# Peptides against a protein of PDB entry 5EIB: the designs that were tried, part 9

Target 1, 366 residues: chain A of PDB entry 5EIB
Amino acid sequence: VDLEPGTMDSVRSGPFGQIFRPDNFVFGQSGAGNNWAKGHYTEGAELVDSVLDVVRKESESCDCLQGFQLTHSLGGGTGSGMGTLLISKIREEYPDRIMNTFSVMPSPKVSDTVVEPYNATLSVHQLVENTDETYCIDNEALYDICFRTLKLTTPTYGDLNHLVSATMSGVTTCLRFPGQLNADLRKLAVNMVPFPRLHFFMPGFAPLTSRGSQQYRALTVPELTQQMFDSKNMMAACDPRHGRYLTVAAIFRGRMSMKEVDEQMLNVQNKNSSYFVEWIPNNVKTAVCDIPPRGLKMSATFIGNSTAIQELFKRISEQFTAMFRRKAFLHWYTGEGMDEMEFTEAESNMNDLVSEYQQYQDATAD
Target 2, 366 residues: chain A of PDB entry 5EIB as posed
Amino acid sequence: VDLEPGTMDSVRSGPFGQIFRPDNFVFGQSGAGNNWAKGHYTEGAELVDSVLDVVRKESESCDCLQGFQLTHSLGGGTGSGMGTLLISKIREEYPDRIMNTFSVMPSPKVSDTVVEPYNATLSVHQLVENTDETYSIDNEALYDICFRTLKLTTPTYGDLNHLVSATMSGVTTCLRFPGQLNADLRKLAVNMVPFPRLHFFMPGFAPLTSRGSQQYRALTVPELTQQMFDSKNMMAACDPRHGRYLTVAAIFRGRMSMKEVDEQMLNVQNKNSSYFVEWIPNNVKTAVCDIPPRGLKMSATFIGNSTAIQELFKRISEQFTAMFRRKAFLHWYTGEGMDEMEFTEAESNMNDLVSEYQQYQDATAD

## One batch from the design tools (peptide; made by RFdiffusion4, then SolubleMPNN)

Design b1_p8_5_s3 (from b1_p8_5 with A1S H4A)
Fold by OpenDDE base, seed 3:
Structure b1_p8_5_s3 (fold): chain B 366 residues (1-366), chain A 8 residues (1-8)
Amino acid sequence: as target 1 above (366 residues)
Amino acid sequence: SSLAHTGV
């Protein structure tokens, strides 16, 4: 789905364009112009029914519909505005199905789009209410991984999207291979989301290795485990040492000892015990899939529900507040039929979410 | 892009 036709032509001409049904390419003509309100209230609202018709048709073809997965950017107008409109409409029609998102957070290091903090704040407001599971993929963190860890001097969107693809492949491993822990979206939500609003995850991937260092790095369970819990490997721009993990899932792929995985996972928890809440027993879940990713002997994917995710929301909130206090660019949103009150409601709800994470960070075992 | 193969 896009509000621009050129994106659909790029997907169709791509190496995987033929796997998608031609009728499932729904697109507009005018684009969103990086405006959430244009994606949500005007151009996106004109297209949403055509997307819902496709969603219904594909849902009816499912033997057992678990839920929906949306991949979108929160900095743009289409992914943010139309994406959150679709989430709302799908939630209304399928209230008993899981809504899962891969939400790409904007960064001023990666994009010159000045209105990204508005689009992100307005999107987060919708995601708090209408999703069950949200993987926070932060362009800030992706850029820093590309630059610092992968030693790319000039990271590209292709380089960032490769990390996104690796992460998505990792977190969906249990859904794609039978007999795994969290083999369905609902079981994942039950294990990962202790409180309904606190459903924002920091993903991470291992191995991350620069080309120059690949030949010197062993792929071992201890090294994967250590790297997976390293703050520098988080795909969300927050430091897990500044918060506490509510829940964690680790997905190992490749031929390895389950015993060695359990020993290393216990060791990393014990070493990092101060970064876990004490009042959620057995809050770390581990899965092992014997099928490695293509081109690797083994990998590990991390999913963290941590109160440190508030750093991401605080960053967006600070950028939002700096623009909104000046009423900068608001006329682009109000001109699409949006009320200024919706900005204040979205800011408030995101600040409430930050306060909720802080409350659970400061909570002690009674 | 010269990324290390992340297995995707």
Scores: peptide ipSAE 0.011, ipTM 0.621, DockQ to the pose 0.019
Fold by OpenDDE base, seed 1:
Structure b1_p8_5_s3 (fold): chain B 366 residues (1-366), chain A 8 residues (1-8)
Amino acid sequence: as target 1 above (366 residues)
Amino acid sequence: SSLAHTGV
């Protein structure tokens, strides 16, 4: 789905364009112009019924519909505005199904789009209410990984999207291969989401290795475990040491010892015990799939529900507040039929979410 | 060409 035809042509001409049904390409002509309100109330609202017709048709063809997965950007108008409209409409029609998102958070290090903090804040407001699971993929963290860890001098969207694809492949491993922990979306939500609003995840992928160092790096369970819990390996720009993990899932892939995985996972929890809440028993879950990712002998994918994710929301909130206090660019949103009150509601709800994470960070077992 | 830095 897109409000621009050129993105669909790029997908069709791509190496995997043939895996998608031609009738499942729904697209507009005008785009959203990086405006959430165009995506949500005007251009996106004209296209949404055509998307819902495809969603219904594909849902009816499923033997067992678990839920939906949306991949979108929160900085752009289509991914943010139309993406959240689709989430709302799908939630209304399928209230008993899991809504999962891969939500790409904007960063001024990656994009010069001045209105991204508005689009992100308005999107987070919708995601808090209408999703069950949201993977926070932060363009700032992706850029920093590409630059610092992968030693890319000038990270591209292709390099960032490669990290996104690795992460998506990792977190969906248990859904794609039988006999795993969290083998369905609902079971993942039950294990990862202790409180309904606190469903925002910090993803991570290991190994991350620069091209020049790949030939010298052994892939071992201890090294994967250590890298996966390193703050520099998080695909959300927050430090887990500034918060506490509510829940963690680790998905190992490849031929390895289950015993060695369990020993290393216990060791990393014990070393980092101050960064876990003590009042959620057995809050770390581990899976091992014997099938490695393509081109690797082994990998590990991290999913963290941490109160440190509030650093990401605080960054967006600070950028939002700096513009909103001056009413900068608001006329572009109100001109599409949006109310200024919805900005205040979205800011409030995101600040409430930050306060909820802080409350559970400071909570003790006593 | 974005290089396969992650093996995925």
Scores: peptide ipSAE 0.026, ipTM 0.633, DockQ to the pose 0.018; fails the geometry check
Fold by OpenDDE base, seed 2:
Structure b1_p8_5_s3 (fold): chain B 366 residues (1-366), chain A 8 residues (1-8)
Amino acid sequence: as target 1 above (366 residues)
Amino acid sequence: SSLAHTGV
């Protein structure tokens, strides 16, 4: 789905364009112009019913509908505004299904779009209320991984999207292959989300290796385990050492010893025990899938629910507040029928979420 | 043509 036709032509002409039904390409003509209000109230509102008709048709064809997965950006007007409208409408029609998102967080290191903090804040408000699981994929973290770890001098959107695709492939492993832990979206939510609003995940992937170093790297279970818990391998720009893990899932892929995985996972938890809450028993879950990802002998994917995710929301809130205090660019949103009150409600809800994460970070076992 | 994250 897109508000611009040129995006659909790019997908159709791409290496995987033929895997989608032609009738499942829904698109507008005018785009959102990086404006959340155009995505949510005007251009997106004109297109949403045509998307819902496709969603209904595909849902009726499912033998067992678990839920929905949305991939979107929070900096752009379509992914942020129309994406959150679509989430709301799907939740109204399917209230008992899991809503899962891969939400790409904006960063000034990657995009010069000045209004991204408004689009992100308005989107986070909707995601808090209308999603059950949100993978926070931060363009700042992706850029830093590409530059520092992968040693790419000029990271491209193609390089960032490669990391996104590897991460998405990792976290969906248990859904795609039989006999795994978290084999459905609801079991994942039960294991990962101890409190309804605290459903924002830090994804991570190992191995991350520069092209020049790939031939010299041994892939071992200890090295994968250590790298998966390294803050430099997180796809969200927050340091887990500044917070506490509420819950963790680790997904190993490839031919390896389950015993060795369990030993290394116990060792990393014991070494990092100060970075876990003590009042959630058995809060680390591990899965092993014998099928490696394409081009690797083995990998590990990390899913963390950490109170350190508040650093990401604080960054967006600080940028939002700096513009909103001056009412900068606000007329582009109010001109599409928005009230200034919706901005203050969205800012308040995101600040409440930060306060909730801090409360659970500071909580002790009484 | 921004290669925007084309999920929807």
Scores: peptide ipSAE 0.005, ipTM 0.410, DockQ to the pose 0.031; fails the geometry check
Fold by OpenDDE base, seed 5:
Structure b1_p8_5_s3 (fold): chain B 366 residues (1-366), chain A 8 residues (1-8)
Amino acid sequence: as target 1 above (366 residues)
Amino acid sequence: SSLAHTGV
């Protein structure tokens, strides 16, 4: 789905364009112009019914529909505005189905779009209410991984999207291959989401290795485990050491010893025990899939529900507040039929979410 | 070129 036709042509011309049904390409002509309100109330609203018709048709073809997975950017108008409209409409029609998102958070290091804080805040407001699971994929963190870890001098959207695809492949492993842990979207939610609003995840993928260092790096369970818990490997720009893990899932892929995985996972928890809440017993879950990713002997994917995710929301909120206090660019949103009240509500709800994460960070076992 | 060592 896109509000611009050129994106669909790029997908069709891509190496996998023929995997998708032609009728499942739904697109507009005008685009959202990086405006959430155009995505949500005007251009996106004109297109949403055509998307829902496709969603219904594909849902009816499922033997067992678990839920939906949306991949979108919160900085742009289409991904943010139309993406959240689509989430709302799907939630209304399928209330008992899991809504899962891969939500790409904006960063001023990656994009020059000045209104991204508005688009992100308005989107987070919708995601808090209408999603069950949200993987926070932060362009800040992706850029830093590309630059610092992968040693890319000038990270591109192609480099960032490669990390996104690796992460998506990792977190969906248990859905695609036989396993005990998180074998469906609902089991993932039950294991990862202790409180309904606290459903924002910090993903990570290992191994991440620069091209120059690849030949010198062993792929071992200890190294994967250590890298997966490293703050530099988080795909959300939050330091887990500034918060506490509510829940963790680790997904190992490849031929490895389950015993060695369990030993390393226990060791990393014990070494980092101060960064876990003490009042959620057995809050770390581990899965092993014998099928490695393409081109790797083994990998590990991390999913963390951490109170440190509030750092991401605080960053967006600070940027939002700085613009909104001046009513900067607000007329572009109000001109599409938005009220200024919706901005205030979205800011409030995101600040409440931050306060909720802080409350559970400070909570002790009584 | 896919970053060969990200497993995708």
Scores: peptide ipSAE 0.016, ipTM 0.628, DockQ to the pose 0.020

Design b1_p8_5_s4 (from b1_p8_5, 3 letters changed)
Fold by OpenDDE base, seed 1:
Formats: C-alpha cells, structure tokens, sequence
Structure b1_p8_5_s4 (fold): chain B 366 residues (1-366), chain A 8 residues (1-8)
C-alpha cells in the first residue's frame, strides 16, 4: 500500500516483486507530502476502503487468522497517517485479532523532514490505543549501528533497511518455523506484554560485524548473547541500563547446544539482574531454531520490553514541543481537517505513556 | 560500501 505509484512500481520491479498478488497492490496518485493529516483524513481516507476490501479477501482465505502485521514509518505521511488509519479500521472490524507493527521511528540524523516529530507523535497516540505489539525500529539507532559497529562512513537507506530486514526475519522466526516458543502472535503478546499500554519493544540482532572483520570473527553462543544484550546493539536508541526489563525474548538460530544457550542466558540475567524487574517471575524466554538465517551459521534476535524505551518517546516529545509551542507548520495539518486539540491529546497520551514506564521502573517487590 | 544483501 502507498499513496504514491512510484514506490509500488519499485516493489513490483524488484527481485521479490512477484511474491505479491497483483490485485493486492493498492496505491494513490498524489502522495501524502510528509503530512500525517493527508495520510489519515484526506488522501488516505479516499484509499482506505480499497485496502480494507483486500484485507477482507485475504482474511477470508486464511485457515487460521492470527492477526495483522503492518510495516510503516512514523516520520512520513503515508506510513504514519494512512498506516494508523488502517490500524484503527482493522481493529474495529477484527477486535479479537492481534495487531502487530514494525514502526520505524524518525531521526534528524537520517532525514531532514522538519514535521517528523508531529507525524511520529500523532502516530504513537494511535499505536498506544490500537496495537497489541509494536517493534520500535529507530532510525537513530540504525544509523549509529551502521556508523559505529558496521564502520560505514556514510550509512544509506539501503544499509538501514538491511538491519530492519534482519530484525524482522529474526523476530518472526518462531511464527515461520513450527514448535518454537511464541509460535503465534497471541502467545508472544501474553509473554511480552504485562500491561496493555506497555507493548513497545526494543529489538536487536546479532551478529553485527563490519565487512572487514567478518572473515576473522568466530560465531559463538557467548558472543551472540553478549552482543544481543549490549546497549550499542539495540535497534531503538535507548540504554537498557537506564531502565528495567519487564520482559525479554531471545531467539537463537542455527545448530547450537540448548544447554549452552540456557547457561549463557542465565549468566547474562544474573550479571544484569539490577536491570530486570524482580516482581515478574520467569520474564526471560528463550527459543532455539535449528535453521540459521541465509549466509550465517548462527544468529540471535532480541526482543526487550524495557522501561528505558521512554528515552525514545522523550526525544520525540521534546522535538514535538519545540515546534508546537510556536504553532510551526500547523496550518498544513489544520488545512486537511485536523484540530489543534488532537495534537495536544497526542502529546498528553505520549507523556502519560512515559510516566507509566517510569512508574513500573521505580516499582519494587513489596 | 553498502551492506551486502544477505537474504535473511
């Protein structure tokens, strides 16, 4: 789905364009112009019914519909505005199904789009209410990984999207291969989401190795475990040491010892016990799939529900507040039928979410 | 240098 035809033509002409049904390409002509309101109330609202017709058709063809997966950006107009409109409409029609998202957070290090903090804040407000599971993939963290860890002098969208694809492949491993922990979206939610609003995940993928070092690096279970829990390896720009893990899932892939995985996972929890809440028993879950990713002998994928995720929302909130206090660019949103009150409500709800994460960070086992 | 498209 896109509001621009050129993106859909690029996907269709790409190496994997033939995996999608031609009738499932739904696109507009005008685009959203990086405006959430165009995506949500005007251009996106004109297209949404055509998307819902495809969603219904594909849902009816499922033997067992678990839920929906959306991949979108929060900085743009289409992914943010139309993406959140689709989430709302799908939630209304399928209230008993899981809504899962891969939400790409904007960063000034990656994009010069001035209105990204508005688009992100308005999107987060919708995601808090209408999703069950949201993977926070932060362009700030992706850029920093590409630059610092992968030693890329000038990271590109291709480099960032490669990390996104690796992460998505990792977190969906248990859904794609039978007999694993979290084998369905509902089981993942039950294990990862202790409180309904606290469903924003910090993902990570290991190994991450620069091209120059790949030939010399042994892949071991201890190294994967250590890298996966390193703050520099998080795909969200948060330091887990500034918060506490509510829940964690680790997905190992490749031929390895289950015993060694369990020992290393126990060791990392014990070494970092101060960064876990003590009042959620057995809050770390581990899966091992014997099928490695393509081109790797082994990998590990991390899913963290951490109170440190508030650092990401605080960053967006600070950027939002700096513009909104001056009413900068608001006429582009109000001209599409938005009220200024919706900005204030979205800011308030995101600040409430930050306060909720802080409350559970400070909670002790009484 | 772009990351090689390792199909994950």
Amino acid sequence: as target 1 above (366 residues)
Amino acid sequence: PSLEHRGV
Scores: peptide ipSAE 0.016, ipTM 0.554, DockQ to the pose 0.019
Fold by OpenDDE base, seed 4:
Structure b1_p8_5_s4 (fold): chain B 366 residues (1-366), chain A 8 residues (1-8)
Amino acid sequence: as target 1 above (366 residues)
Amino acid sequence: PSLEHRGV
């Protein structure tokens, strides 16, 4: 789905374009112009019914519909505005199905789009209410990984999207291969989401290795375990040491000893025990899939529900507030039928979410 | 070498 035709043509002409049905390409002509309101109330609203018709058709063809996964950006107009409209409409029609998102958070290091904090804040407001599971894929973190860890001097969207694809492949491993932990979206939610609003995940991937060091680095279970818990490997720009883990899932892939995985996972928890809440027992889950990713002997994917995610929301909120207090660019949104109150409500709800994370961070066992 | 060979 897109509000521009050129993205669909790029997908269709791509190496995997033939795996998608031609009738499942739903697209507009005008785009959203990086405006959430265009995505949500105007151009996106004109297209949404055509998307819902496809969603219904594909849902009816499912033997067992678990839920939906949306991949979108929160900085643009289409992914943010139309994406959240779609989430809302799908939630209304399928209230008992899991809504899962891969939500790409904007960063000034990656994009010069000045209104991204508005689009992100308006989107987060919708995601808090209408998703069950949201993987926070932060362009800030992706850029930092590309630059610091991968030693890419000028990270591109292609380099960032490679990390996104690795993460998406990792977190969906249990859905794609039988006999794994969290084999369905609902089991993932039950294990990862202790409180309904606190469903924003910090993803991570290991190994992350620069081209120059690959030949010198062994892939071992201890190294994978260390890397996936390293703040530098988090695909959300948060330091887990500034918060507490509510829940964690680790997905190992490749031929490895389950015993060694369990030993290393226990060791990392014990070393980092101060960064876990003590009032959620057995809050770390581990899966091992014998099938490695393409080109790797082994990998580990991390999913963290951490109160440190508030750092990401604070960053967006600070950027939002800096513009909104000046009413900068608001006329582009109000001209599409939005009220200034929607901005204030979205800011308030995101700040409430930050406060909720802080409350659970400070909570002790009785 | 593909980006896949970068250890990601």
Scores: peptide ipSAE 0.017, ipTM 0.530, DockQ to the pose 0.018
Fold by OpenDDE base, seed 5:
Structure b1_p8_5_s4 (fold): chain B 366 residues (1-366), chain A 8 residues (1-8)
Amino acid sequence: as target 1 above (366 residues)
Amino acid sequence: PSLEHRGV
C-alpha cells in the first residue's frame, strides 16, 4: 500500500515483485507529502476502503487468521497517517485479532523532514491504543549500527532496510517454523506484554559484522548471546542499562546446542540481573530454530520490552514540543481538517506512556 | 539474480 504509484512500481520491478497478487497493490496518485493529516484524513481516507477490501479478501482466505502485521514508517505521511488509519480500521473490524507493527521511528540523522516529530507523535498516539505489539525500529539506531558497527561511511536507506529485513526475519522465525516458543502472535503478546500499553519492543540482531571483518569472525553461541544484549546492537536508540527489562525473548537460529544456549542465556541474565525487573519471574524466553537465516551459519534475534524505550519517546517528544510551542508547520495539518487539540492529546498520551515506563522501572518487589 | 546477502 502506498499513496504514491512509484513505490508500487519499484516493488513490482523488484526481485520479489511477482510474489504479491497484482490486485493486492493498492496505491494513490497524490502522495501524503510527509503530512500525517493527508495520510490519515484526506488522501489516505480516500484509499483506505480499497485496502480494507483487500484485507477482508485475504483474511477470508486464511485457514487460521492470527492477526495482522503492518510495516510502516512514522516519519512519512503515508506510513504514519495512512498506516495508523489502517490499523484503526482493522482494529474496529477485527477486535479479537492481534495487531502487530514494525514501526520505523524517524531520526534527524537519516531524514531532514522537519515535520517527522509531528508525524511520529501522532502515530505513537494511535499505536498506544490500537496495537498489541510494536517493534520499534529506530532509524537513529539503524544509522548508528551502519556507521559504527558495520563501518559504512554513508549509510543508505538500502543499508538500513537490510537491518530491518534481518530483524523482521528474526522476530518472525517462531511464527514461520512450527514447534517454537511464541509460535503465534497471541503467545508472543502474552509472554512479552505484561501491561497493555507497554507493548513497544526493542529488537536486536546478531551477528552484526562489518564487511571487512566477516571472513575473520567465528560465530559462537556465547558471542551471539553477548552481542544481542549489547546496547550497540539494539535497533531502538535506547540504552537498556538506563532501564529495566520487563520481558525478553531470544530467538537463536542455526545448528547449535540448546544446552549451550540455555547456559549462555542464564549467564547473561545473571550478569545483567540489575537490568531486569525482579517482580516478573521467568521473564526471559528462549527459542532455538535449527534453520539458520540465509547466508549465516547461526544468528540470534532479541526482542526486549524495556523501560529504557522511554528514551526513544522522550527524544520524539522533545522534538515535537520544540516545534509545537511555536506552532511551526501546524497549518499544513490544520488545513487538512485537524484540530490543535489532537496534537496536545497525542503529546499527552506519549508523555503518559513515558511516565508509565518510568513507574515500572522504579517499581520494586514489595 | 541472487540478492547478494550482504552479511549484516
Scores: peptide ipSAE 0.013, ipTM 0.506, DockQ to the pose 0.017
Fold by OpenDDE base, seed 3:
Structure b1_p8_5_s4 (fold): chain B 366 residues (1-366), chain A 8 residues (1-8)
Amino acid sequence: as target 1 above (366 residues)
Amino acid sequence: PSLEHRGV
């Protein structure tokens, strides 16, 4: 789905364009112009029914619909505005189904789009209410991984999207291969989300190795385990050491010893015990899939529900507040029929979410 | 990809 035809043409002409049904390409002509309000209330609202018709048709063809997965950006207008409109409409129609998202967070290091903090704040407000699980893919963190870890001098969107693709493949492994932990979206939510609003996940992937260092790194269970828990490998721009893990899932892929995985997972928990809440017993879950990802002998994917994710929301909130106090660019949103009240409600809800994460960070076993 | 297509 897009409000511009060019993205659909790129997908259709791409290596995988033939896997999608032609009728499932729903697109507009006008675009969102990086404006959430155009995505949510005007251009996106004109297109949403056509998307919902496709969603209904595909849902009716499912033998057992678990839920929905949306991949979108929060910095743009289409993925943010229309994406959150779609989430809302799908939630209304399918209230008993899981809503899962891969939400790409904006970063000033990656984009010059000034209004991204508005689009992100307005989107987070919708995601808090209307999703069951959200993978926070932060362009800040992706850029930093590409630059610092992968040693890419000038990271491209292709480099960032490679990390996203690896992570998405990792977190969906249990859904695609039978007999694994978290084999459905609902089981994942039950294991990962102890409180309904606290459903924002910090993903990570291992191995992450620079081209120059590939020759010197062994792919071992200890190295994968150490790397996936390293703050530098988090694909959300927050430090897990500044918070506490509520829940963790680790997904190993490849031929490895389950015993060695269990030993390394126990060791990393024990070494980092101060960074876990003590009042959620057995809050780390591990899965092993014998099928490695393409081009690797083994990998590990991390999913963390950490109170440190509040650092990401604080960053967005600070940027939002800096613009909103001046009413900068606000007329582009109000001109599409938005009220200034929706901005203050979205800011408030995101600040409440930060406060909730802090409350559970400070909570004891008493 | 233009910065505009971040709305994927």
Scores: peptide ipSAE 0.000, ipTM 0.403, DockQ to the pose 0.029; fails the geometry check

